# Designs tried in a protein design run: peptides against a protein of PDB entry 6DSZ. Part 307

Target 1, 361 residues: chain A of PDB entry 6DSZ
Amino acid sequence: NYVVTAQKPTAVNGCVTGHFTSAEDLNLLIAKNTRLEIYVVTAEGLRPVKEVGMYGKIAVMELFRPKGESKDLLFILTAKYNACILEYKQSGESIDIITRAHGNVQDRIGRPSETGIIGIIDPECRMIGLRLYDGLFKVIPLDRDNKELKAFNIRLEELHVIDVKFLYGCQAPTICFVYQDPQGRHVKTYEVSLREKEFNKGPWKQENVEAEASMVIAVPEPFGGAIIIGQESITYHNGDKYLAIAPPIIKQSTIVCHNRVDPNGSRYLLGDMEGRLFMLLLEKEEQMDGTVTLKDLRVELLGETSIAECLTYLDNGVVFVGSRLGDSQLVKLNVDSNEQGSYVVAMETFTNLGPIVDMCV

## One batch from the design tools (peptide; made by RFdiffusion4, then SolubleMPNN)

Design b2_p27_5_s2 (from b2_p27_5, 10 letters changed)
Fold by OpenDDE base, seed 2:
Structure b2_p27_5_s2 (fold): chain B 361 residues (1-361), chain A 27 residues (1-27)
Amino acid sequence: as target 1 above (361 residues)
Amino acid sequence: SRLKTVDELAEKLLSQPPLPAERFERW
């Protein structure tokens, strides 16, 4: 009797940091295929709290805090288009993951996008946006009393969306996206009308961005706007200000993931396909009227890690490097570089045993 | 603070000469 103990998945395909278990706890949530792992970040390291089996591969995992919630809720979308909103509830030693809402958001008609599933949440928690199919943007309105996730589609004229985010500081929910057409790659914005279930013209657009522009980062206030990451360039745009940098160091390998370090959006971690870890810095300029504008963008090489699928800043310079291709790591950022010029030290390594071959017995 | 190390690192990195970057400012 070979008890094939089904090996737990070790490859990380997503990670997020927030306050999921309580308002005070800092959590690391890790997606490993169908498995969700929940940790508390402590002074001694990661304390495991709960492991949850999901019905399907996790494709989207985002924390959000609706108005009047004391802690973050978790949105999950699976690769089979099952959506849920989860709440952590503890009663003594009993730990429950409560489904606040659920639904299937699959369409009967549509071409699944080749660049995969994108899921985003409006910073004001008005809606969830999903790019599942070419030429469609799916909207899930967020309502506290709704146990059934209902969605509707808005038609996108732009068939080939590369990446999309909700912007900050917008009166109406506003998306910013990179798309490709026969003329190249472009950035566009749309306001999302929940009432009319349509797009309105957004505040700005930028035609003819870098041909390999691949990621959008929504920048919080006071800067606002977005960062667009390409192969050769990093650009900022907020409708009033445009700034681009082309640091030679980023040409060596494609940036594949990012994480905002702080709430004001002045610093980001970037990971590339060679496992290089960068810091993107937004230098502020305070105007005489008290407005804050972007003065400059800088990219600095911090060091090398495992190839990140996802990055998340924890606390005290500790970063979780979620890897699909290699070992995941906890790394420490140091103020001083070592003799090799690296600011990164590996604290802990989590062995990736590779793809779970479902041995069909 | 949660960000102390990163603040100090960022301040240090910002004080260094920027890596060679071609800057395209479109006003």
Scores: peptide ipSAE 0.149, ipTM 0.610, DockQ to the pose 0.819; fails the geometry check
Fold by OpenDDE base, seed 5:
Structure b2_p27_5_s2 (fold): chain B 361 residues (1-361), chain A 27 residues (1-27)
Amino acid sequence: as target 1 above (361 residues)
Amino acid sequence: SRLKTVDELAEKLLSQPPLPAERFERW
């Protein structure tokens, strides 16, 4: 009996940064297929804390902090539609991952969306939204006392949703999404009524965005609104202001991931299919009334990394580059470019052994 | 500071001429 010790999966399919272990600790959480790795970010690097086996491939992994929680909770959805909310508890040397809530959110009827599973959390922690199936938006209300994740569906008229996010600063939970119809790609917003279990008209829409618009970034206050990333353009819209840029440098390769650097949404990291790392900058204009408006958008090439599946800014210019196709990396952003014009230096590389082909022989 | 390095980088990048881009704005 050769116990082939099945190598642990090394391909990264998700990463998030937050305060999961404590209010004070900065954590990096990495999804590797069915495994969740939890690290503490230290001055010396990544300290492993715990590895958690999940009953399926992790499809969504998001940190959130409900009102009155001292630290972040973790939402996980698997590819088999098992949802859970996890809490870290430590008592001395004993470390437990507690399931606060769980449920299966699979529908008996529905076409799984071609763009895969999307899971989003309202910034005010009122609900979780799931795009699992075409023409349906699933809502999980967040209730502290509920150990069972209950969900309901709202019908979407828009059958082909490309990406969706919750907006910031909305009185009611509001989604912003890119969708495709026979006329092209468009952006729309909906308010989500928990009471009526329906969509209300959102604050704004933009018809006929770029044909290859693929990602929505919700922008925090004071800007609010959303960034829409395409193949050729990056656009901002908040209902009052629309601004678009088409920098030639982004046409060379499709942007596939993003991460917010600043809590106020002034800077983002962008990764493309060639492993190029960009910074997206939102330039502020302060008006005489103290309102902050978007003056301009700027994109700058920082350098090259492994092809990112996910990006997350840690601390002191350190970025984790989670790669599915290549080696994951810790990279350092420098103030000064090297001789090649790169601001990026690899600090650590995590070997990706590729897909474990389960040769059941 | 968590953002010190990226602040300095962003300030430096913003001080330079922007990359060529097509721009459109609607009010």
Scores: peptide ipSAE 0.058, ipTM 0.617, DockQ to the pose 0.893
Fold by OpenDDE base, seed 1:
Structure b2_p27_5_s2 (fold): chain B 361 residues (1-361), chain A 27 residues (1-27)
Amino acid sequence: as target 1 above (361 residues)
Amino acid sequence: SRLKTVDELAEKLLSQPPLPAERFERW
């Protein structure tokens, strides 16, 4: 009897950092296929707290804090369109993951998008947005008392959405997305009306962005707006200000993931398909009226890591590099470069045994 | 501060000329 010990999944397909276990605890949450791992970030490293089995591959995993919650809640969407909102509850030594809300958000009719599932949360926690199907944007209103996640669809005229985010600082929930049409790739914004269940015209648009524009980063206040990442360019736009850079160093490999380092959106980690780790820097300019505007964008190569599927800054310059294709890592960002000119030092490596082939026995 | 090291790195990087692209072409 070969007890095929079902190897636990090791490939990371998502990671998030926040305050899930308590208001004070810093957590790292790691999605490994159907498994959620919860860690507390400590001065000594990652302390495992709990593992949770999910009923399907985790496709979206986002922490959010609704108004009047003391700690973050976890939104999960599976590849089978099972959505849930999870809460961590500890009572003495008893640790429970409570389902606050759940639902299935699958549509009977729709073409699943070729670029996969996108799930986003409004920064003000008014709604969850889902791009599951071409030509549809699904909205889940966030209500504290709602145990059943109800969703509705809004029709998107833009059939080929590449990436989408909610913007910050908007009176109404506002999405910013890159889409492709026969004329190229474009950026557009829409306000989402929960009342009317429709899109209103957003604050801005940018037609004819870079042909390979692939990622949208919503920038928090004071800058606001979005960063659009392409193959050759990084562009900032907030409706009033446009700024683009084309650093030669990013042309070598496609940027595939990002993580905001600080709440003010001044710094982002970027990871590419070669495992290069970059810092994107937003240089501020303070105007005489006290407004903060973007002065410039800078990209600096920090070093090399495993090929990141996801990145998350923890604390004290420690970054978790979640890898699907290689070993996940804890890396340290240093102020001084090593002899090789790298600012990155691997602290810990987590062996990726590859995809668990479900041997149907 | 949680961001101290990153801030210091960012400040340092901002103060330096762009790193030459060639440094990582060892592949």
Scores: peptide ipSAE 0.023, ipTM 0.570, DockQ to the pose 0.255
Fold by OpenDDE base, seed 3:
Structure b2_p27_5_s2 (fold): chain B 361 residues (1-361), chain A 27 residues (1-27)
Amino acid sequence: as target 1 above (361 residues)
Amino acid sequence: SRLKTVDELAEKLLSQPPLPAERFERW
């Protein structure tokens, strides 16, 4: 009797940090193909709480907290377009992951986008946005009483969307996206009308950004706006202010992931294709009227890690480096550099055994 | 120097009080 111990997937394809198990617990959630792992971040490190099997590869995993929820809910979208909203419930020793809402968001007609599935949540939890197909933006309205995730499509004139996010501090849900046309790459914004099921003109646009602009980061208040990351440049735009930097160090390898460190969006971790870990800093300038503006952008090299598919800052300078190609790591940021000039020290390494093809039997 | 800037950044990053659980203090 060969007990084929089904090797669990080890390659990480997503990670998020938030308060999923309780309002007080800090959780690390890790997506490994069809598997979701839930940890509590403790003084002694990562404590495993639950593993959840999903009906397909996890393509989107986002924590969000609707108004009046005590803890975060989890949105998951699979590569087979199964969407769900999950809630953690504990009753004594019994741990349940409850599906609050679910739905299939697949369209019968549409070209799947070459850049894959993008899923985003409005910071005010008004809607979920999905870029699944070229020329379509799918909207899932968030309603507390709705157990069925109903979606509708809005037509995008921009057929080749590279990345998209919801902006912060907008009266209406507003997306910011990088798109490509025959003239190059551009940034545009749209307001999303739930009522009319259409796009309205957004607050700003920036034509002719860097040709390799690949990521949008929505910046919280007080700054607002977005950061656009390219191969050679990092730009900030909020409608009123535009600022660009081109630090030579980022030209060496493509930035592939990011994570916000501060709730106010003052610091971000950036990871590149060589496993270099950077800090992006937004320097504040306080105006005499009490308004906060962006003074400058700065990028600093912290050190090297495994090649990150995803990054998440935990606490106390500890970062989880989720890797698909290499070993995932817990790393610590130090005040003092080591002998190699690195501020990054590996605390724990999680061996990646390679892509496990989950044969769904 | 670039190194001093990174040191100051790391210091500023790590000077933030840990969340109430003093996470990773024993690691």
Scores: peptide ipSAE 0.089, ipTM 0.631, DockQ to the pose 0.033; fails the geometry check

Design b2_p27_5_s3 (from b2_p27_5, 13 letters changed)
Fold by OpenDDE base, seed 5:
Structure b2_p27_5_s3 (fold): chain B 361 residues (1-361), chain A 27 residues (1-27)
Amino acid sequence: as target 1 above (361 residues)
Amino acid sequence: DRLKTVDELAEKLLSQPPLPAKRVKKD
């Protein structure tokens, strides 16, 4: 009897930071295949709170706070299209993860998109958006009283969506997406009507962006709009302001993940396929009317880490680097560079044992 | 302050000459 001790998955597929256990606790949530790990971020490091088995590989993991919740809720979508909204509940020493809502959002008809599953949440918590299939955008309305996650599809004319996000500061839920057609890659926006279950024309579009534009970042107010990241360029657009930079340093390796540092969207961490960590900075200009506009974009190389699948800023310059290909890390950002010019120091490394090849014998 | 170290780092980085970057025109 070889008790194959099923090694726990170690490769990280996603990570998020928020207030899941309480309003006051800072949490790190880590997705490792079918496993969710919940930590409290402390001055002493990561304190494990609970591990949760999911009924499939986690494909989307997002924290959100509906209006009148004291703490964040967790949305999870699995690779088998099982969706749930989870709440943390503690009663003395008893810790429960409550399913507030669940559903299967799989369609009987549709081509799964080659760029994989995308799940996004409206910043005002009006809906969840899902790009699961080419030419379809799935909407899950967020209703507090509904234990069943019901979804509907809206047809996208744009068949090859590369990435999509909800924008901030929009009266109606508004998506911004990069798509590809025979003429190249473009950015478009749509308003999502829950009532009519259709797209309305969004506030702006930009045709003929960089051919390798791969990532959309929604920017909070006061800037608003989006950042589009490609192989060669970083572009900001909000309908009125356009600014694009092409820093040669980003051409060396593709940026594959990002994380917002500031609540106002003034700084982002960027990770590339070589494990380089960058800071993207949005320089503000205050106008005479008190409005804040984008003055400039800057990219700064911070240092090197494990190849990030996901990044999340914790606290006090500590960043979690979730890696699928290498060891995950806690890293410290320093104000002063080391002798090699790096602002990054590894604090802790979490060994990745690689993919568990389930040899079905 | 959650951002103190990053603020100090960003101020330092912004005080330095930027990395070379070409401006891309809107077509």
Scores: peptide ipSAE 0.463, ipTM 0.889, DockQ to the pose 0.685
Fold by OpenDDE base, seed 1:
Structure b2_p27_5_s3 (fold): chain B 361 residues (1-361), chain A 27 residues (1-27)
Amino acid sequence: as target 1 above (361 residues)
Amino acid sequence: DRLKTVDELAEKLLSQPPLPAKRVKKD
């Protein structure tokens, strides 16, 4: 009887930063297949707090703070469509992860989307949106007293959604998505009516975006709108302002992940398939009326890391690089470049032993 | 300040010549 010591999964497939354990604690949450690892970010590094086994591969992991909550809640969706909202509770030394709500959101009818599961949360915590199946947008209304996550579907005319986000600063929950049709890729917005369970016309659209437009980033106020990232271009659009750049440096490798650094959406980290780490900067222009508009977009190469599946800015220029293909890293951003022109220094490396092939022998 | 290092880095980067980037016109 070889007790195959079930190696813990080491490949990272998601990471988020927020205040999950308390209002004051900064946490790093790492998804490793079916495992959730919870850390407190300290000046000395990552302090492990809890590991949680999930009933399936984590497909979506998002922190959100409903109105009147002192700390963030965690939404998890598994690859088997089990949804839950988790709360951290500590009572003295006793740590528990409480399921506040749960549900299965699988449909009996639907084609699973080829681009996988997308889960998004409205910034005002009115709903969760799920793109699970082609031509359907699933909505989970967020209600504080509801222990059962009930969902409904809204039909999307756009059958091939590439990416979707909720926008900020919208009176109604508003999605922005990249979709593909026979004419190419486009960006569209829809308002989501919880009452009528339908889409209303969104504030803007952009037809014929870059053919390889793959990611939508919702930009917080004061800028609002979205960033669309492609292979060749980075585009900002908010309905009124359009600005697109085509930095030759991003053509060399596909941007595959992003993370917002600033609460106001002025800076983002971008990771590509070569492990290059970029900063995307939104330069502000203050108008005479006190409105803030986008002046310019800049992309700056910071350095190289492991190939990021996910990125999250922690604190004090420290970034967690979650890698599926390589070793995950804690990296430090420096103000001064090294002799190689890199602003990135690896602080810690977490060995990836590869996918746990459950060899049921 | 959580962003201090990033602020200083961003200021430095912004003070440098930008990486070459073409403006894409809206069609």
Scores: peptide ipSAE 0.463, ipTM 0.895, DockQ to the pose 0.684
Fold by OpenDDE base, seed 3:
Structure b2_p27_5_s3 (fold): chain B 361 residues (1-361), chain A 27 residues (1-27)
Amino acid sequence: as target 1 above (361 residues)
Amino acid sequence: DRLKTVDELAEKLLSQPPLPAKRVKKD
């Protein structure tokens, strides 16, 4: 019986960085279809720790740290709506990935959203939010003692949500989302009441954003608020401060992914459909009262990479470029540009052998 | 420092003329 070891998936469809194996270890987690690869980031490069098979294609992969946990937990949602929370445990040389909680979050009734599955986690770890179906927002309350992930739905009046995130610095869990209606695209916020299982009015809204507004980035404190990325513009809004830029360079190709570099949300990496890598910079202004406000937004072209499906900043200017269409890369950001004006150098390339077409025979 | 290279890069980028960008007014 030759177990034809089915060639492992090489196309990356998600990546995250955090402290999953320990409080001290920096990890890179890579989703390749049904496979989760776990690495430790070292000075020598990526050290493989574990590979895990999942019960379906990974659709959402997010690290989060509940209050009083020493290390991050991993939320996974599959394309078949199987949800789990995973924990890394090591006992000597024995390495186990344990399921702390699991559940199926599929609804019997609902139209699956055309923009696919969105999964988000409240920064204070009060809940997980899921946009699976049009006109529904699913909430999974995070309770430490609950091994069963129970979910409930809240009705959204906005049927065509493009992207959604939880905001930072909110007393109640607050979502910010881009939606489309017959009048165009808009940004709205809602507070999520776990107690009443309903939406309350959020702190702000912005009607008539850019027609191609496609991405929401939640900005940590001290700035707070959100960045809205479109085809032509990048907009910051926090309720009180509004600032939008239209850099012609981003109009050439659609920005498809982002990653926060700084814990304070002052810098982001942006990747477009041509494999261009940008840095988005939030310039701070310190007010006389000690408050920090947004002074300006800048976009800078760093260089070119493989077309990113996902980006994650590791350490010391090293970035992992997860690619679905091309080879994944470890790239180094340099302080000095090369002769071509690029700040990006490829360190390692991970050959993509193409999508494993599950031929359903 | 995890961010040292990025800090130095950002300082350099910020010291240079910005890429052309128009400010969009809120209507």
Scores: peptide ipSAE 0.472, ipTM 0.905, DockQ to the pose 0.691
Fold by OpenDDE base, seed 4:
Structure b2_p27_5_s3 (fold): chain B 361 residues (1-361), chain A 27 residues (1-27)
Amino acid sequence: as target 1 above (361 residues)
Amino acid sequence: DRLKTVDELAEKLLSQPPLPAKRVKKD
């Protein structure tokens, strides 16, 4: 019996940055199938802190900070619908990952969505939203004392949700989503009532967006609203302001991931299927009343990386490029372009040995 | 400052001619 030492998974399927180990530490968390890797970001690079085995493939991994927590908590959902909220706890040299809450959120009835699992957290930490099945939006209320993650479903009239996010600055938890119907793709918003367990009419909608609109980015205040990314266009909408651009450069390859750089949502990294890295810039206009409005959207090509499954801005122009198809990278954004016009330099490359095909022999 | 390099980069990028992009009208 050759115990083939199962190689550790190397393909990255998720990454997040936040303050998980402490309030002061900047962490990079990397999901590699069933493996969670936790790093501290230092001036010298990534310091490994802990590796955690999960009971299934990580499908969702999000950091969030409930009101009165000193550091971020980690929400994980597995492909088997096991949900947990994790906390990092250190006591001297002892490092523990504590499960604060857990639950199974699988439904007995429902068609799993072809576009996979979507998990989102309300920016005010009121709830977690899950799109697991067509025509259902699952809500997990966030309660501090709740060790058991309980969920309920709200029926969606929109059967084919493409992407969904919670919006910022909403009195009630509000989702914004792209959906497809026979007429095309559209954007809609709903308020989520925890009390009534229903959707209320959201603040805005936009019918007939780009046919290939695939991603929603929730934009923080002061801008608010959302960015909708398609194959050919990038659209900002907040109910009052609409602005859309169609940069020909993005038509060459589909944008597949994004990451917010600025806390105020002024800049985003975008990655496409060719490994091109872009910056999306939201140009501000300050009004005489002190309100900030969107003046313009700008897309800039930064350079080329491995094909990103996920992107996360770390610090000082360093970006982690999590790749499933290729090698993951730490890349540096430079102020000055090289001779090829690239602002991107690879600092470190993490070899992807490919998927461990569990050959059931 | 976590954003210093990005601020400097963004300032430089914004000082350059933008990549070609058409405005899309709201229907």
Scores: peptide ipSAE 0.469, ipTM 0.900, DockQ to the pose 0.677

